# Ledger of designs, part 3: peptides against a protein of PDB entry 6KZJ

Target 1, 71 residues: chain A of PDB entry 6KZJ
Amino acid sequence: SPDLLSEVSEMKQDLIKMTAILTTDVSDKAGSIKVKELVKAAEEEPGEPFEIVERVKEDLEKVNEILRSGT

## One batch from the design tools (peptide; aimed at target 1 S9 L38 V56)

Design b2_p16_4 (made by RFdiffusion4)
Pose (drawn by RFdiffusion4):
Structure b2_p16_4 (pose): chain A 69 residues (1-26, 29-71), chain P 16 residues (1-16)
Amino acid sequence: SPDLLSEVSEMKQDLIKMTAILTTDVKAGSIKVKELVKAAEEEPGEPFEIVERVKEDLEKVNEILRSGT
Amino acid sequence: VLDLLKKVLALEKKLE
């Protein structure tokens, strides 16, 4: 549905903002369009499996930021 | 975070 796509688009923007905060990359050469396109093509599994992995990774980032380790 | 961004782009593509 369009609502699912819009939520994912908002997540993407949140991740760009997080990248800008965390990066020391001094045209943002650390972000490669070809790598992004390849990853969009090759990430395995259906949406549910991808969402589970995204959730796990976000929980890990949250633990780093909240606890400091 | 960049790895997450790649997974989110792949999720968006799978949903489409």

Design b2_p16_4_s1 (made by RFdiffusion4, then SolubleMPNN; from b2_p16_4 with D3E K7R E16K)
Fold by OpenDDE base, seed 5:
Structure b2_p16_4_s1 (fold): chain B 71 residues (1-71), chain A 16 residues (1-16)
Amino acid sequence: as target 1 above (71 residues)
Amino acid sequence: VLELLKRVLALEKKLK
């Protein structure tokens, strides 16, 4: 679904921004993300894409709560 | 956060 793809793309952009904020490593490999490897590892996640998205949203809410509260 | 990004990237690939 193009609507689902758009939602996923937006989530991706948000997570990239969050990652940039949270990562402060200054090594030569700082900020480098092996996207290809990450994608391959996650392809085994079970469920339809829309189901996975809902789980990701739930997990993201937990992350946001931790970041907001500092706990 | 990185794990979530990983999952989202994989989702994007699955949807294309």
Scores: peptide ipSAE 0.505, ipTM 0.888, DockQ to the pose 0.637
OpenDDE base, seeds 1, 2, 3, 4: peptide ipSAE 0.504, 0.502, 0.502, 0.500; ipTM 0.888, 0.887, 0.887, 0.887

Design b2_p16_4_s2 (made by RFdiffusion4, then SolubleMPNN; from b2_p16_4 with D3E L4I K7R E16K)
Fold by OpenDDE base, seed 2:
Structure b2_p16_4_s2 (fold): chain B 71 residues (1-71), chain A 16 residues (1-16)
Amino acid sequence: as target 1 above (71 residues)
Amino acid sequence: VLEILKRVLALEKKLK
């Protein structure tokens, strides 16, 4: 649906920014994300959109727990 | 975070 696609697109942009901030690579590719490469790797991600959304939500919650606890 | 981004990219592709 258009609404879900818009939400996913926003999530993508936020995650790209987060990844760039978290990277400690100081090479010429510092802070760069090869989106094309990740898209290709993502082609093997199994499941329907609903199933993938649920996995994303679960993973984000786990990341949140780690950040809150500091461990 | 990279794995989450990968899944989001997969999701975006599947929604198009």
Scores: peptide ipSAE 0.542, ipTM 0.909, DockQ to the pose 0.781
OpenDDE base, seeds 1, 3, 4, 5: peptide ipSAE 0.542, 0.541, 0.542, 0.544; ipTM 0.909, 0.908, 0.909, 0.909; seed 5 fails the geometry check

Design b2_p16_4_s3 (made by RFdiffusion4, then SolubleMPNN; from b2_p16_4 with L9E E16K)
Fold by OpenDDE base, seed 5:
Structure b2_p16_4_s3 (fold): chain B 71 residues (1-71), chain A 16 residues (1-16)
Amino acid sequence: as target 1 above (71 residues)
Amino acid sequence: VLDLLKKVEALEKKLK
């Protein structure tokens, strides 16, 4: 689906931006974003691409909130 | 975050 591909591409770009911000100031004290849990959830690709995208969206929003608030 | 990026990239590749 071209719509889904476009959405995934935008999410990727957002994630790259967040990664750049975090890697510049990655003191280990960023509160435990359970990245391990996010990794496990996506290692098994449970569901159709759309369902995976929705999970990734939720995870990105959590990362974004932590990045904005520092909490 | 990096691992999540890799997952998104893999997903993007599957959609192409």
Scores: peptide ipSAE 0.241, ipTM 0.829, DockQ to the pose 0.370
OpenDDE base, seeds 1, 2, 3, 4: peptide ipSAE 0.233, 0.198, 0.236, 0.209; ipTM 0.830, 0.819, 0.829, 0.823

Design b2_p16_4_s4 (made by RFdiffusion4, then SolubleMPNN; from b2_p16_4 with D3E E16K)
Fold by OpenDDE base, seed 1:
Structure b2_p16_4_s4 (fold): chain B 71 residues (1-71), chain A 16 residues (1-16)
Amino acid sequence: as target 1 above (71 residues)
Amino acid sequence: VLELLKKVLALEKKLK
């Protein structure tokens, strides 16, 4: 589904930005994300794509609340 | 956040 893929792409971009803000890496590979390895690990996530998206949306809402409240 | 990113990356691959 192209509409769902567009939504997922937006989530990916936002999460990359959030990761850059919330994490600091001073190693030789600072700022690098091993995308291929992350994808392989996440392919073990159970459920259909739509179900996983709904779980991600719910968790992102919780993250946003924590960031806004500072607690 | 990193775990969510993993799931989103996996979703993107599944949708392509």
Scores: peptide ipSAE 0.468, ipTM 0.879, DockQ to the pose 0.648
OpenDDE base, seeds 2, 3, 4, 5: peptide ipSAE 0.468, 0.464, 0.465, 0.464; ipTM 0.880, 0.878, 0.878, 0.879

Design b2_p16_6 (made by RFdiffusion4)
Pose (drawn by RFdiffusion4):
Structure b2_p16_6 (pose): chain A 69 residues (1-26, 29-71), chain P 16 residues (1-16)
Amino acid sequence: SPDLLSEVSEMKQDLIKMTAILTTDVKAGSIKVKELVKAAEEEPGEPFEIVERVKEDLEKVNEILRSGT
Amino acid sequence: LVLDLLKKVLALEKKL
């Protein structure tokens, strides 16, 4: 559905903002368009499986930011 | 981790 896509688009923007905060990359040469396209093509599994992996990774980032380790 | 998330979100968009 379009609502699912819009939520994912908002997540993408949140991740760009997080990248800008965390990066020391001084045209943002650390972000490679070809790597992004390849990853969009090759990430395995259906949406549910990808979402589970995204959730796990976000939980891990949250733990780092909240606890400091 | 954040850059890997970004790649996984792009793949999720494509698959949706």

Design b2_p16_6_s1 (made by RFdiffusion4, then SolubleMPNN; from b2_p16_6 with L1M L3M D4E K8R)
Fold by OpenDDE base, seed 2:
Structure b2_p16_6_s1 (fold): chain B 71 residues (1-71), chain A 16 residues (1-16)
Amino acid sequence: as target 1 above (71 residues)
Amino acid sequence: MVMELLKRVLALEKKL
């Protein structure tokens, strides 16, 4: 879906910027989880693309809330 | 947190 792809592209760009600000090391370790594990988990995320988008959007808002509040 | 979301978005983009 072109609309869904546009939305995903926007989220990707925002997350790239946020990641660059918050992290300077893109090693095999990302927080408590390895990059390899993160990729695998993301690739295996169940549901149709539109369902995954909605879950990612919800989680992004949660992350934004945590970053804004500092908690 | 943010990097995890980025990985999920990258994986999602491949499915579109």
Scores: peptide ipSAE 0.537, ipTM 0.906, DockQ to the pose 0.551
OpenDDE base, seeds 1, 3, 4, 5: peptide ipSAE 0.531, 0.532, 0.527, 0.539; ipTM 0.905, 0.904, 0.903, 0.905; seed 5 fails the geometry check

Design b2_p16_6_s2 (made by RFdiffusion4, then SolubleMPNN; from b2_p16_6 with L1M D4E K8R)
Fold by OpenDDE base, seed 5:
Structure b2_p16_6_s2 (fold): chain B 71 residues (1-71), chain A 16 residues (1-16)
Amino acid sequence: as target 1 above (71 residues)
Amino acid sequence: MVLELLKRVLALEKKL
């Protein structure tokens, strides 16, 4: 769905921005991002894409809350 | 945490 893809693209962009802000000092562990392996693990996430999106959005809100509150 | 979430989003994007 193009609408779902647009939403996912927005989340991706937000996460990239957050990652850039938070991981600027993580020189060592950021390099070990086996993107392929992590993508593979995420490919095994069960459910339809729209269900996965809702779970990701919920987790993103948790991340935002942690970033905002520090806890 | 943020990186893991990004990975999930990237994987999700491939499923679309």
Scores: peptide ipSAE 0.548, ipTM 0.906, DockQ to the pose 0.645
OpenDDE base, seeds 1, 2, 3, 4: peptide ipSAE 0.539, 0.546, 0.538, 0.538; ipTM 0.906, 0.906, 0.905, 0.903; seed 2 fails the geometry check

Design b2_p16_6_s4 (made by RFdiffusion4, then SolubleMPNN; from b2_p16_6 with L1M L3M D4E K8Q)
Fold by OpenDDE base, seed 5:
Structure b2_p16_6_s4 (fold): chain B 71 residues (1-71), chain A 16 residues (1-16)
Amino acid sequence: as target 1 above (71 residues)
Amino acid sequence: MVMELLKQVLALEKKL
């Protein structure tokens, strides 16, 4: 569904915003999720809907790991 | 917030 692509795109944008908040508040020692890399990946051809979802899932899992570990 | 977004991603995977 084209609506699913819009929903995934919005979730990706929210992930970028959350990552920016986390990287600004965590000192330089917390594993650098490169906000610049997430932004660049958002500007490149996202690929098939499944590939977009899998990338967003992986990035969310990384953010969750940082929140759980405090690093 | 992050956990809820992850749940939404998993729900989207089931609809693809």
Scores: peptide ipSAE 0.106, ipTM 0.671, DockQ to the pose 0.088
OpenDDE base, seeds 1, 2, 3, 4: peptide ipSAE 0.104, 0.101, 0.104, 0.048; ipTM 0.667, 0.662, 0.644, 0.578

Design b2_p16_8 (made by RFdiffusion4)
Pose (drawn by RFdiffusion4):
Structure b2_p16_8 (pose): chain A 69 residues (1-26, 29-71), chain P 16 residues (1-16)
Amino acid sequence: SPDLLSEVSEMKQDLIKMTAILTTDVKAGSIKVKELVKAAEEEPGEPFEIVERVKEDLEKVNEILRSGT
Amino acid sequence: LVLDLLKKVLALESKL
């Protein structure tokens, strides 16, 4: 559905903002368009499996930011 | 981790 896509688009923008905060990359040469396109093509599994992995990674980032380790 | 998330989110958007 379009609502699912819009939520994912908002997550993408949140991740760009997080990248800008965390990066020391001084045209943002650390972000490679070819790597992004390849990853979009090659990430395995259906949406549910991908969402589980994204959730797990976000929980890990949250623990780092909240606890400091 | 954040850059890896960005790649997974782009793949999720493509899958949807």

Design b2_p16_8_s1 (made by RFdiffusion4, then SolubleMPNN; from b2_p16_8, 6 letters changed; failed a check: a repeat of another design)
Amino acid sequence: MVLEMLKRVEALEKKL

Design b2_p16_8_s2 (made by RFdiffusion4, then SolubleMPNN; from b2_p16_8, 5 letters changed)
Fold by OpenDDE base, seed 5:
Structure b2_p16_8_s2 (fold): chain B 71 residues (1-71), chain A 16 residues (1-16)
Amino acid sequence: as target 1 above (71 residues)
Amino acid sequence: MVMELLKQVLALEKKL
């Protein structure tokens, strides 16, 4: 569904915003999720809907790991 | 917030 692509795109944008908040508040020692890399990946051809979802899932899992570990 | 977004991603995977 084209609506699913819009929903995934919005979730990706929210992930970028959350990552920016986390990287600004965590000192330089917390594993650098490169906000610049997430932004660049958002500007490149996202690929098939499944590939977009899998990338967003992986990035969310990384953010969750940082929140759980405090690093 | 992050956990809820992850749940939404998993729900989207089931609809693809």
Scores: peptide ipSAE 0.106, ipTM 0.671, DockQ to the pose 0.089
OpenDDE base, seeds 1, 2, 3, 4: peptide ipSAE 0.104, 0.101, 0.104, 0.048; ipTM 0.667, 0.662, 0.644, 0.578

Design b2_p16_8_s3 (made by RFdiffusion4, then SolubleMPNN; from b2_p16_8 with L1M D4E K8R S14K)
Fold by OpenDDE base, seed 5:
Structure b2_p16_8_s3 (fold): chain B 71 residues (1-71), chain A 16 residues (1-16)
Amino acid sequence: as target 1 above (71 residues)
Amino acid sequence: MVLELLKRVLALEKKL
């Protein structure tokens, strides 16, 4: 769905921005991002894409809350 | 945490 893809693209962009802000000092562990392996693990996430999106959005809100509150 | 979430989003994007 193009609408779902647009939403996912927005989340991706937000996460990239957050990652850039938070991981600027993580020189060592950021390099070990086996993107392929992590993508593979995420490919095994069960459910339809729209269900996965809702779970990701919920987790993103948790991340935002942690970033905002520090806890 | 943020990186893991990004990975999930990237994987999700491939499923679309």
Scores: peptide ipSAE 0.548, ipTM 0.906, DockQ to the pose 0.639
OpenDDE base, seeds 1, 2, 3, 4: peptide ipSAE 0.539, 0.546, 0.538, 0.538; ipTM 0.906, 0.906, 0.905, 0.903; seed 2 fails the geometry check

Design b2_p16_8_s4 (made by RFdiffusion4, then SolubleMPNN; from b2_p16_8, 7 letters changed)
Fold by OpenDDE base, seed 5:
Structure b2_p16_8_s4 (fold): chain B 71 residues (1-71), chain A 16 residues (1-16)
Amino acid sequence: as target 1 above (71 residues)
Amino acid sequence: MVMEMLKRVEALEKKL
């Protein structure tokens, strides 16, 4: 769906911006992320695309809360 | 965490 794709693209851009800001400090732990496993986990995420988008959106809000709170 | 979320969003983008 083009509307869902637009929403996902916006979330992606926000995450890229956050990553650019945070990668200056997370040099040591970034290398341990099994990127392949993360992609696989996301591919295996159950539900229709809309339901997945809503879950990702909720999780992104939690990420923003953590970043804002410094926890 | 943020990079993990990015990869999750990128994977979701491929499903749309």
Scores: peptide ipSAE 0.322, ipTM 0.856, DockQ to the pose 0.531
OpenDDE base, seeds 1, 2, 3, 4: peptide ipSAE 0.312, 0.315, 0.307, 0.319; ipTM 0.853, 0.853, 0.852, 0.855

## One batch from the design tools (peptide; aimed at target 1 L5 V8 L15 I16)

Design b2_p17_1 (made by RFdiffusion4)
Pose (drawn by RFdiffusion4):
Structure b2_p17_1 (pose): chain A 69 residues (1-26, 29-71), chain P 17 residues (1-17)
Amino acid sequence: SPDLLSEVSEMKQDLIKMTAILTTDVKAGSIKVKELVKAAEEEPGEPFEIVERVKEDLEKVNEILRSGT
Amino acid sequence: MVLDLLKKVLALEKKLL
């Protein structure tokens, strides 16, 4: 559905913002369009499986930021 | 990790299409 896509688009923007905060990359050469396109093509599994991995990774980032380790 | 998440979110957008 379009609502699912819009939520994922908002997550993408949140991650760009997080990248800008965390990066020391001084045209943002650390972000490679070819790597992004390849990753979009090659990430395995259906959406549910991808979402589970995204959730695990976000929980890990949250723990780093909240606890400091 | 955040850049890996970005790649996974782009793949999720593609899978939903």

Design b2_p17_1_s1 (made by RFdiffusion4, then SolubleMPNN; from b2_p17_1 with D4E K8R L17K)
Fold by OpenDDE base, seed 5:
Structure b2_p17_1_s1 (fold): chain B 71 residues (1-71), chain A 17 residues (1-17)
Amino acid sequence: as target 1 above (71 residues)
Amino acid sequence: MVLELLKRVLALEKKLK
């Protein structure tokens, strides 16, 4: 849905910003971040998009807590 | 952890398009 896609796009942008702050090396396991590979690796996540979004948001909050508190 | 979340979000975006 358009609303879900908009939310996902916002999360993507936020995560890119976090990555820029936290990561000085843009290398992945293959030596560089390749979007196609990253997407393929996550394609197997089970559930409908909305369900996956909720799980991602939960995990993102954990990241946010660590970033805010340092613990 | 952040990169893993980005992977998942990118995959979601692809599924939604």
Scores: peptide ipSAE 0.564, ipTM 0.908, DockQ to the pose 0.620
OpenDDE base, seeds 1, 2, 3, 4: peptide ipSAE 0.560, 0.553, 0.564, 0.557; ipTM 0.907, 0.907, 0.908, 0.905

Design b2_p17_1_s2 (made by RFdiffusion4, then SolubleMPNN; from b2_p17_1 with D4E L5M K8R L17K)
Fold by OpenDDE base, seed 3:
Structure b2_p17_1_s2 (fold): chain B 71 residues (1-71), chain A 17 residues (1-17)
Amino acid sequence: as target 1 above (71 residues)
Amino acid sequence: MVLEMLKRVLALEKKLK
């Protein structure tokens, strides 16, 4: 649905920002994010789109808690 | 962790388009 796509697009943007914050190391991993490879690797992610979104939202909450508390 | 989440979201976006 267009509503779900909009939500996913927003989450994508947020995760890109978070990735930049967490990967400040000048390692190859920090500078070599291959979007095409990431998409291909997750193409077989099980579950309906809504279910996957809910799992990602839960993980985002965990990440936010870690970033805020340092633990 | 965050990269894996991004991976999932990118795959979702592809599935929805």
Scores: peptide ipSAE 0.465, ipTM 0.881, DockQ to the pose 0.649
OpenDDE base, seeds 1, 2, 4, 5: peptide ipSAE 0.458, 0.461, 0.458, 0.464; ipTM 0.878, 0.878, 0.878, 0.879

Design b2_p17_1_s3 (made by RFdiffusion4, then SolubleMPNN; from b2_p17_1 with D4E K8R L10E L17K)
Fold by OpenDDE base, seed 2:
Order: structure tokens, then sequence, then C-alpha cells
Structure b2_p17_1_s3 (fold): chain B 71 residues (1-71), chain A 17 residues (1-17)
């Protein structure tokens, strides 16, 4: 859907800005995202686009928490 | 972590277009 595409495009833009400034060397902490989930091949990620978006959004928020806390 | 998440988002965007 166009709404879903817009949301994904916003997430992509935020992540591009993030990668341009920040290092990607951060540790996964308890209660945060699963590193094994992040390394899954994006093309092999199961589910309908909406379901994948929800998981990605959740992971993005967890990444933000980790980066903000510095741990 | 951030780069891997970006890959997932880019794949999503491609699927939605």
Amino acid sequence: as target 1 above (71 residues)
Amino acid sequence: MVLELLKRVEALEKKLK
C-alpha cells in the first residue's frame, strides 16, 4: 500500500542518516533486538510486507534505544 | 546492526514498489 511504502521510505531515510554518522559496532543487550534476526537475508524474511514492516519497526526502535544509551 | 537493518528496509521498499 502507499501508506506502507511511505513508512518504509521514512525508515530507510532515517537509517541512511544513522549509518552516515554512527558506527555499526554496537552490542545487543538484554531485552533488545536479536542479532541473529538482523543478519537474516532480507529477501528471505518471512511474512507479508506489513508483517515484515512491523518487525523492522520494532527492531529499529530497539536499535535506537541501544544507540541512545551508548551500551 | 544498523547496516543490517538498512538492508532489511531496502528489501522491503523494493518489494512494495
Scores: peptide ipSAE 0.447, ipTM 0.887, DockQ to the pose 0.443
OpenDDE base, seeds 1, 3, 4, 5: peptide ipSAE 0.443, 0.447, 0.443, 0.440; ipTM 0.887, 0.888, 0.886, 0.885

Design b2_p17_2 (made by RFdiffusion4)
Pose (drawn by RFdiffusion4):
Structure b2_p17_2 (pose): chain A 69 residues (1-26, 29-71), chain P 17 residues (1-17)
Amino acid sequence: SPDLLSEVSEMKQDLIKMTAILTTDVKAGSIKVKELVKAAEEEPGEPFEIVERVKEDLEKVNEILRSGT
Amino acid sequence: MVLDLLKKVLALEHKLE
């Protein structure tokens, strides 16, 4: 559904913002369009499986930011 | 890690479409 795509678009924007905060990359050469396109093509599994991996990774980042380790 | 998340989110958009 369009609502699912819009929520994912917002997550993408959140991650760009997080990248800008965390990066020391001094045209943002650390972000490669070809790597992004390849990853979009090659990430395995259906959406549910991808979402579970994204959730696990976000929980890990949250723990780093909240606890400091 | 955050850039890896970004790649997974782009793949999620593609799979949903």

Design b2_p17_2_s1 (made by RFdiffusion4, then SolubleMPNN; from b2_p17_2, 5 letters changed)
Fold by OpenDDE base, seed 2:
Order: structure tokens, then sequence, then C-alpha cells
Structure b2_p17_2_s1 (fold): chain B 71 residues (1-71), chain A 17 residues (1-17)
């Protein structure tokens, strides 16, 4: 859907800005995202686009928490 | 972590277009 595409495009833009400034060397902490989930091949990620978006959004928020806390 | 998440988002965007 166009709404879903817009949301994904916003997430992509935020992540591009993030990668341009920040290092990607951060540790996964308890209660945060699963590193094994992040390394899954994006093309092999199961589910309908909406379901994948929800998981990605959740992971993005967890990444933000980790980066903000510095741990 | 951030780069891997970006890959997932880019794949999503491609699927939605």
Amino acid sequence: as target 1 above (71 residues)
Amino acid sequence: MVLELLKRVEALEKKLK
C-alpha cells in the first residue's frame, strides 16, 4: 500500500542518516533486538510486507534505544 | 546492526514498489 511504502521510505531515510554518522559496532543487550534476526537475508524474511514492516519497526526502535544509551 | 537493518528496509521498499 502507499501508506506502507511511505513508512518504509521514512525508515530507510532515517537509517541512511544513522549509518552516515554512527558506527555499526554496537552490542545487543538484554531485552533488545536479536542479532541473529538482523543478519537474516532480507529477501528471505518471512511474512507479508506489513508483517515484515512491523518487525523492522520494532527492531529499529530497539536499535535506537541501544544507540541512545551508548551500551 | 544498523547496516543490517538498512538492508532489511531496502528489501522491503523494493518489494512494495
Scores: peptide ipSAE 0.447, ipTM 0.887, DockQ to the pose 0.448
OpenDDE base, seeds 1, 3, 4, 5: peptide ipSAE 0.443, 0.447, 0.443, 0.440; ipTM 0.887, 0.888, 0.886, 0.885

Design b2_p17_2_s2 (made by RFdiffusion4, then SolubleMPNN; from b2_p17_2 with D4E K8R H14E E17K)
Fold by OpenDDE base, seed 3:
Structure b2_p17_2_s2 (fold): chain B 71 residues (1-71), chain A 17 residues (1-17)
Amino acid sequence: as target 1 above (71 residues)
Amino acid sequence: MVLELLKRVLALEEKLK
């Protein structure tokens, strides 16, 4: 859905910002995420897009907690 | 960690396009 796509796009932007803050090395990994790798990641992430989004949100919350608390 | 999360989100975006 367009609403879900908008939410995903926002998360993407936030994660790009976080990546830039946490990494100073512009490695091939950070700069060249190929479509084939994205397809693989999608295949390893079972469930409907909404379900995947919820899992990603949960993990993002964990990341935020670690970054904020250091633990 | 963050990079892996980004990969997952990018994969999601491709699924939704």
Scores: peptide ipSAE 0.499, ipTM 0.889, DockQ to the pose 0.580
OpenDDE base, seeds 1, 2, 4, 5: peptide ipSAE 0.494, 0.497, 0.495, 0.496; ipTM 0.887, 0.888, 0.888, 0.888

Design b2_p17_2_s3 (made by RFdiffusion4, then SolubleMPNN; from b2_p17_2, 5 letters changed)
Fold by OpenDDE base, seed 2:
Structure b2_p17_2_s3 (fold): chain B 71 residues (1-71), chain A 17 residues (1-17)
Amino acid sequence: as target 1 above (71 residues)
Amino acid sequence: MVLELLKRVEALEEKLK
């Protein structure tokens, strides 16, 4: 849907900005996303596009928490 | 970590287009 596409495009833009400024060498901490989950391409993830978006969005929030905390 | 998440988002965006 156009709403999902807009949301995904915003997430992509945020991640591009993050990638340009921050190093990607951060540790996965307890209670956060699993590194093995991040390597899964969206096309290989189960579920409808909306469900995949929700999982990616949740992972983005967890990544933000890790980066903000510096741990 | 960030790069891997970016890959997922990019793949998802292409699927939604």
Scores: peptide ipSAE 0.454, ipTM 0.889, DockQ to the pose 0.396
OpenDDE base, seeds 1, 3, 4, 5: peptide ipSAE 0.448, 0.451, 0.450, 0.446; ipTM 0.889, 0.890, 0.888, 0.888

Design b2_p17_2_s4 (made by RFdiffusion4, then SolubleMPNN; from b2_p17_2, 5 letters changed)
Fold by OpenDDE base, seed 3:
Structure b2_p17_2_s4 (fold): chain B 71 residues (1-71), chain A 17 residues (1-17)
Amino acid sequence: as target 1 above (71 residues)
Amino acid sequence: MVLEMLKRVLALEKKLK
């Protein structure tokens, strides 16, 4: 649905920002994010789109808690 | 962790388009 796509697009943007914050190391991993490879690797992610979104939202909450508390 | 989440979201976006 267009509503779900909009939500996913927003989450994508947020995760890109978070990735930049967490990967400040000048390692190859920090500078070599291959979007095409990431998409291909997750193409077989099980579950309906809504279910996957809910799992990602839960993980985002965990990440936010870690970033805020340092633990 | 965050990269894996991004991976999932990118795959979702592809599935929805």
Scores: peptide ipSAE 0.465, ipTM 0.881, DockQ to the pose 0.655
OpenDDE base, seeds 1, 2, 4, 5: peptide ipSAE 0.458, 0.461, 0.458, 0.464; ipTM 0.878, 0.878, 0.878, 0.879

Design b2_p17_5 (made by RFdiffusion4)
Pose (drawn by RFdiffusion4):
Structure b2_p17_5 (pose): chain A 69 residues (1-26, 29-71), chain P 17 residues (1-17)
Amino acid sequence: SPDLLSEVSEMKQDLIKMTAILTTDVKAGSIKVKELVKAAEEEPGEPFEIVERVKEDLEKVNEILRSGT
Amino acid sequence: MVLDLLKKVLALEKKLE
């Protein structure tokens, strides 16, 4: 559904913002369009499986930021 | 990790489409 795509678009924007905060990359040469396109093509599994991995990774980032380790 | 999340979110967009 369009609502699912819009929520995912908002997540993408949130991640760009997080990248800008965390990066020391001084045209943002650390972000490669070809790597992004390849990853969009090759990430395995259906949406549910991808979402589970994204959730796990976000929980890990949250733990780093909240606890400091 | 954040950049890896970004690649996974782009792939999720593609899978949903």

Design b2_p17_5_s1 (made by RFdiffusion4, then SolubleMPNN; from b2_p17_5 with L3M D4E K8R E17K)
Fold by OpenDDE base, seed 1:
Structure b2_p17_5_s1 (fold): chain B 71 residues (1-71), chain A 17 residues (1-17)
Amino acid sequence: as target 1 above (71 residues)
Amino acid sequence: MVMELLKRVLALEKKLK
């Protein structure tokens, strides 16, 4: 679905920005994200894409609340 | 937690393409 892909792309961009802000390690290990390995590790998440999106959105909101409150 | 969410989103994007 183009609508789901657009929503996923928006979440991806937000998370990349958050990762850049929170990451302080400049080592070779932290300097590059192994995308293929990360994707492989998450490919088995159960459910239809729209169901997974809803769970990710809920978790993202929790992250936002933690970052906003500092706790 | 942020990196785990990014991982899940990247996997979703792959599934949608």
Scores: peptide ipSAE 0.542, ipTM 0.903, DockQ to the pose 0.608
OpenDDE base, seeds 2, 3, 4, 5: peptide ipSAE 0.527, 0.532, 0.538, 0.541; ipTM 0.900, 0.902, 0.902, 0.901

Design b2_p17_5_s2 (made by RFdiffusion4, then SolubleMPNN; from b2_p17_5 with D4E L5M K8R E17K; failed a check: a repeat of another design)
Amino acid sequence: MVLEMLKRVLALEKKLK

Design b2_p17_5_s3 (made by RFdiffusion4, then SolubleMPNN; from b2_p17_5, 5 letters changed; failed a check: a repeat of another design)
Amino acid sequence: MVLELLKRVEALEEKLK

Design b2_p17_5_s4 (made by RFdiffusion4, then SolubleMPNN; from b2_p17_5, 5 letters changed)
Fold by OpenDDE base, seed 2:
Structure b2_p17_5_s4 (fold): chain B 71 residues (1-71), chain A 17 residues (1-17)
Amino acid sequence: as target 1 above (71 residues)
Amino acid sequence: MVLELLKRVEALERKLK
Protein backbone atom coordinates (compact mmCIF):
# COMPACT_ATOMS: atom_id res chain seq x y z
CA SER B 1 0.00 0.00 0.00
CA PRO B 2 1.41 3.37 -0.98
CA ASP B 3 -0.18 5.07 2.03
CA LEU B 4 1.38 2.53 4.35
CA LEU B 5 4.76 2.91 2.66
CA SER B 6 4.57 6.68 3.06
CA GLU B 7 3.81 6.33 6.74
CA VAL B 8 6.68 3.90 7.24
CA SER B 9 9.06 6.16 5.35
CA GLU B 10 8.10 9.07 7.56
CA MET B 11 8.68 7.00 10.67
CA LYS B 12 12.06 5.90 9.35
CA GLN B 13 13.12 9.47 8.67
CA ASP B 14 12.11 10.54 12.16
CA LEU B 15 14.05 7.68 13.71
CA ILE B 16 17.13 8.49 11.64
CA LYS B 17 17.00 12.04 12.93
CA MET B 18 16.63 10.74 16.47
CA THR B 19 19.63 8.43 16.12
CA ALA B 20 21.74 11.30 14.85
CA ILE B 21 20.99 13.38 17.94
CA LEU B 22 20.58 10.90 20.76
CA THR B 23 23.04 8.58 22.37
CA THR B 24 22.27 4.89 22.21
CA ASP B 25 22.89 4.41 25.92
CA VAL B 26 19.26 4.22 26.98
CA SER B 27 17.39 1.39 28.64
CA ASP B 28 14.71 -0.48 26.74
CA LYS B 29 13.08 -1.37 30.05
CA ALA B 30 11.67 2.09 30.63
CA GLY B 31 7.98 2.79 30.27
CA SER B 32 5.55 0.33 28.74
CA ILE B 33 7.88 -0.86 25.99
CA LYS B 34 8.62 -4.57 26.06
CA VAL B 35 12.32 -5.24 25.59
CA LYS B 36 11.64 -8.59 23.99
CA GLU B 37 9.58 -6.93 21.29
CA LEU B 38 12.26 -4.39 20.41
CA VAL B 39 15.09 -6.91 20.20
CA LYS B 40 13.24 -9.34 17.95
CA ALA B 41 14.66 -9.80 14.50
CA ALA B 42 12.83 -7.41 12.22
CA GLU B 43 12.49 -10.06 9.53
CA GLU B 44 10.83 -12.41 12.01
CA GLU B 45 8.20 -9.98 13.24
CA PRO B 46 4.83 -11.68 12.82
CA GLY B 47 1.78 -10.29 11.11
CA GLU B 48 0.79 -8.54 7.94
CA PRO B 49 2.61 -5.30 7.12
CA PHE B 50 -0.25 -3.18 8.41
CA GLU B 51 -0.29 -5.01 11.72
CA ILE B 52 3.46 -4.63 12.10
CA VAL B 53 3.21 -0.93 11.25
CA GLU B 54 0.63 -0.39 13.97
CA ARG B 55 2.80 -2.20 16.49
CA VAL B 56 5.92 -0.27 15.53
CA LYS B 57 3.98 2.98 15.56
CA GLU B 58 2.80 2.27 19.08
CA ASP B 59 6.35 1.50 20.18
CA LEU B 60 7.60 4.69 18.55
CA GLU B 61 5.08 6.69 20.53
CA LYS B 62 6.22 4.99 23.71
CA VAL B 63 9.88 5.63 22.89
CA ASN B 64 9.11 9.27 22.19
CA GLU B 65 7.36 9.62 25.52
CA ILE B 66 10.23 7.98 27.39
CA LEU B 67 12.84 10.17 25.73
CA ARG B 68 10.83 13.32 26.35
CA SER B 69 10.28 12.53 30.01
CA GLY B 70 13.84 11.35 30.62
CA THR B 71 12.66 8.20 32.36
CA MET A 1 16.06 1.27 21.94
CA VAL A 2 15.87 3.76 19.09
CA LEU A 3 18.24 1.75 16.88
CA GLU A 4 16.21 -1.41 17.33
CA LEU A 5 13.07 0.43 16.38
CA LEU A 6 14.83 1.78 13.31
CA LYS A 7 15.74 -1.76 12.28
CA ARG A 8 12.10 -2.78 12.53
CA VAL A 9 10.97 0.17 10.47
CA GLU A 10 13.59 -0.49 7.81
CA ALA A 11 12.45 -4.09 7.57
CA LEU A 12 8.88 -2.90 7.14
CA GLU A 13 9.89 -0.56 4.36
CA ARG A 14 11.61 -3.39 2.52
CA LYS A 15 8.51 -5.55 2.84
CA LEU A 16 6.29 -2.84 1.46
CA LYS A 17 8.42 -2.22 -1.63
Scores: peptide ipSAE 0.466, ipTM 0.891, DockQ to the pose 0.455
OpenDDE base, seeds 1, 3, 4, 5: peptide ipSAE 0.458, 0.465, 0.462, 0.455; ipTM 0.889, 0.892, 0.891, 0.888

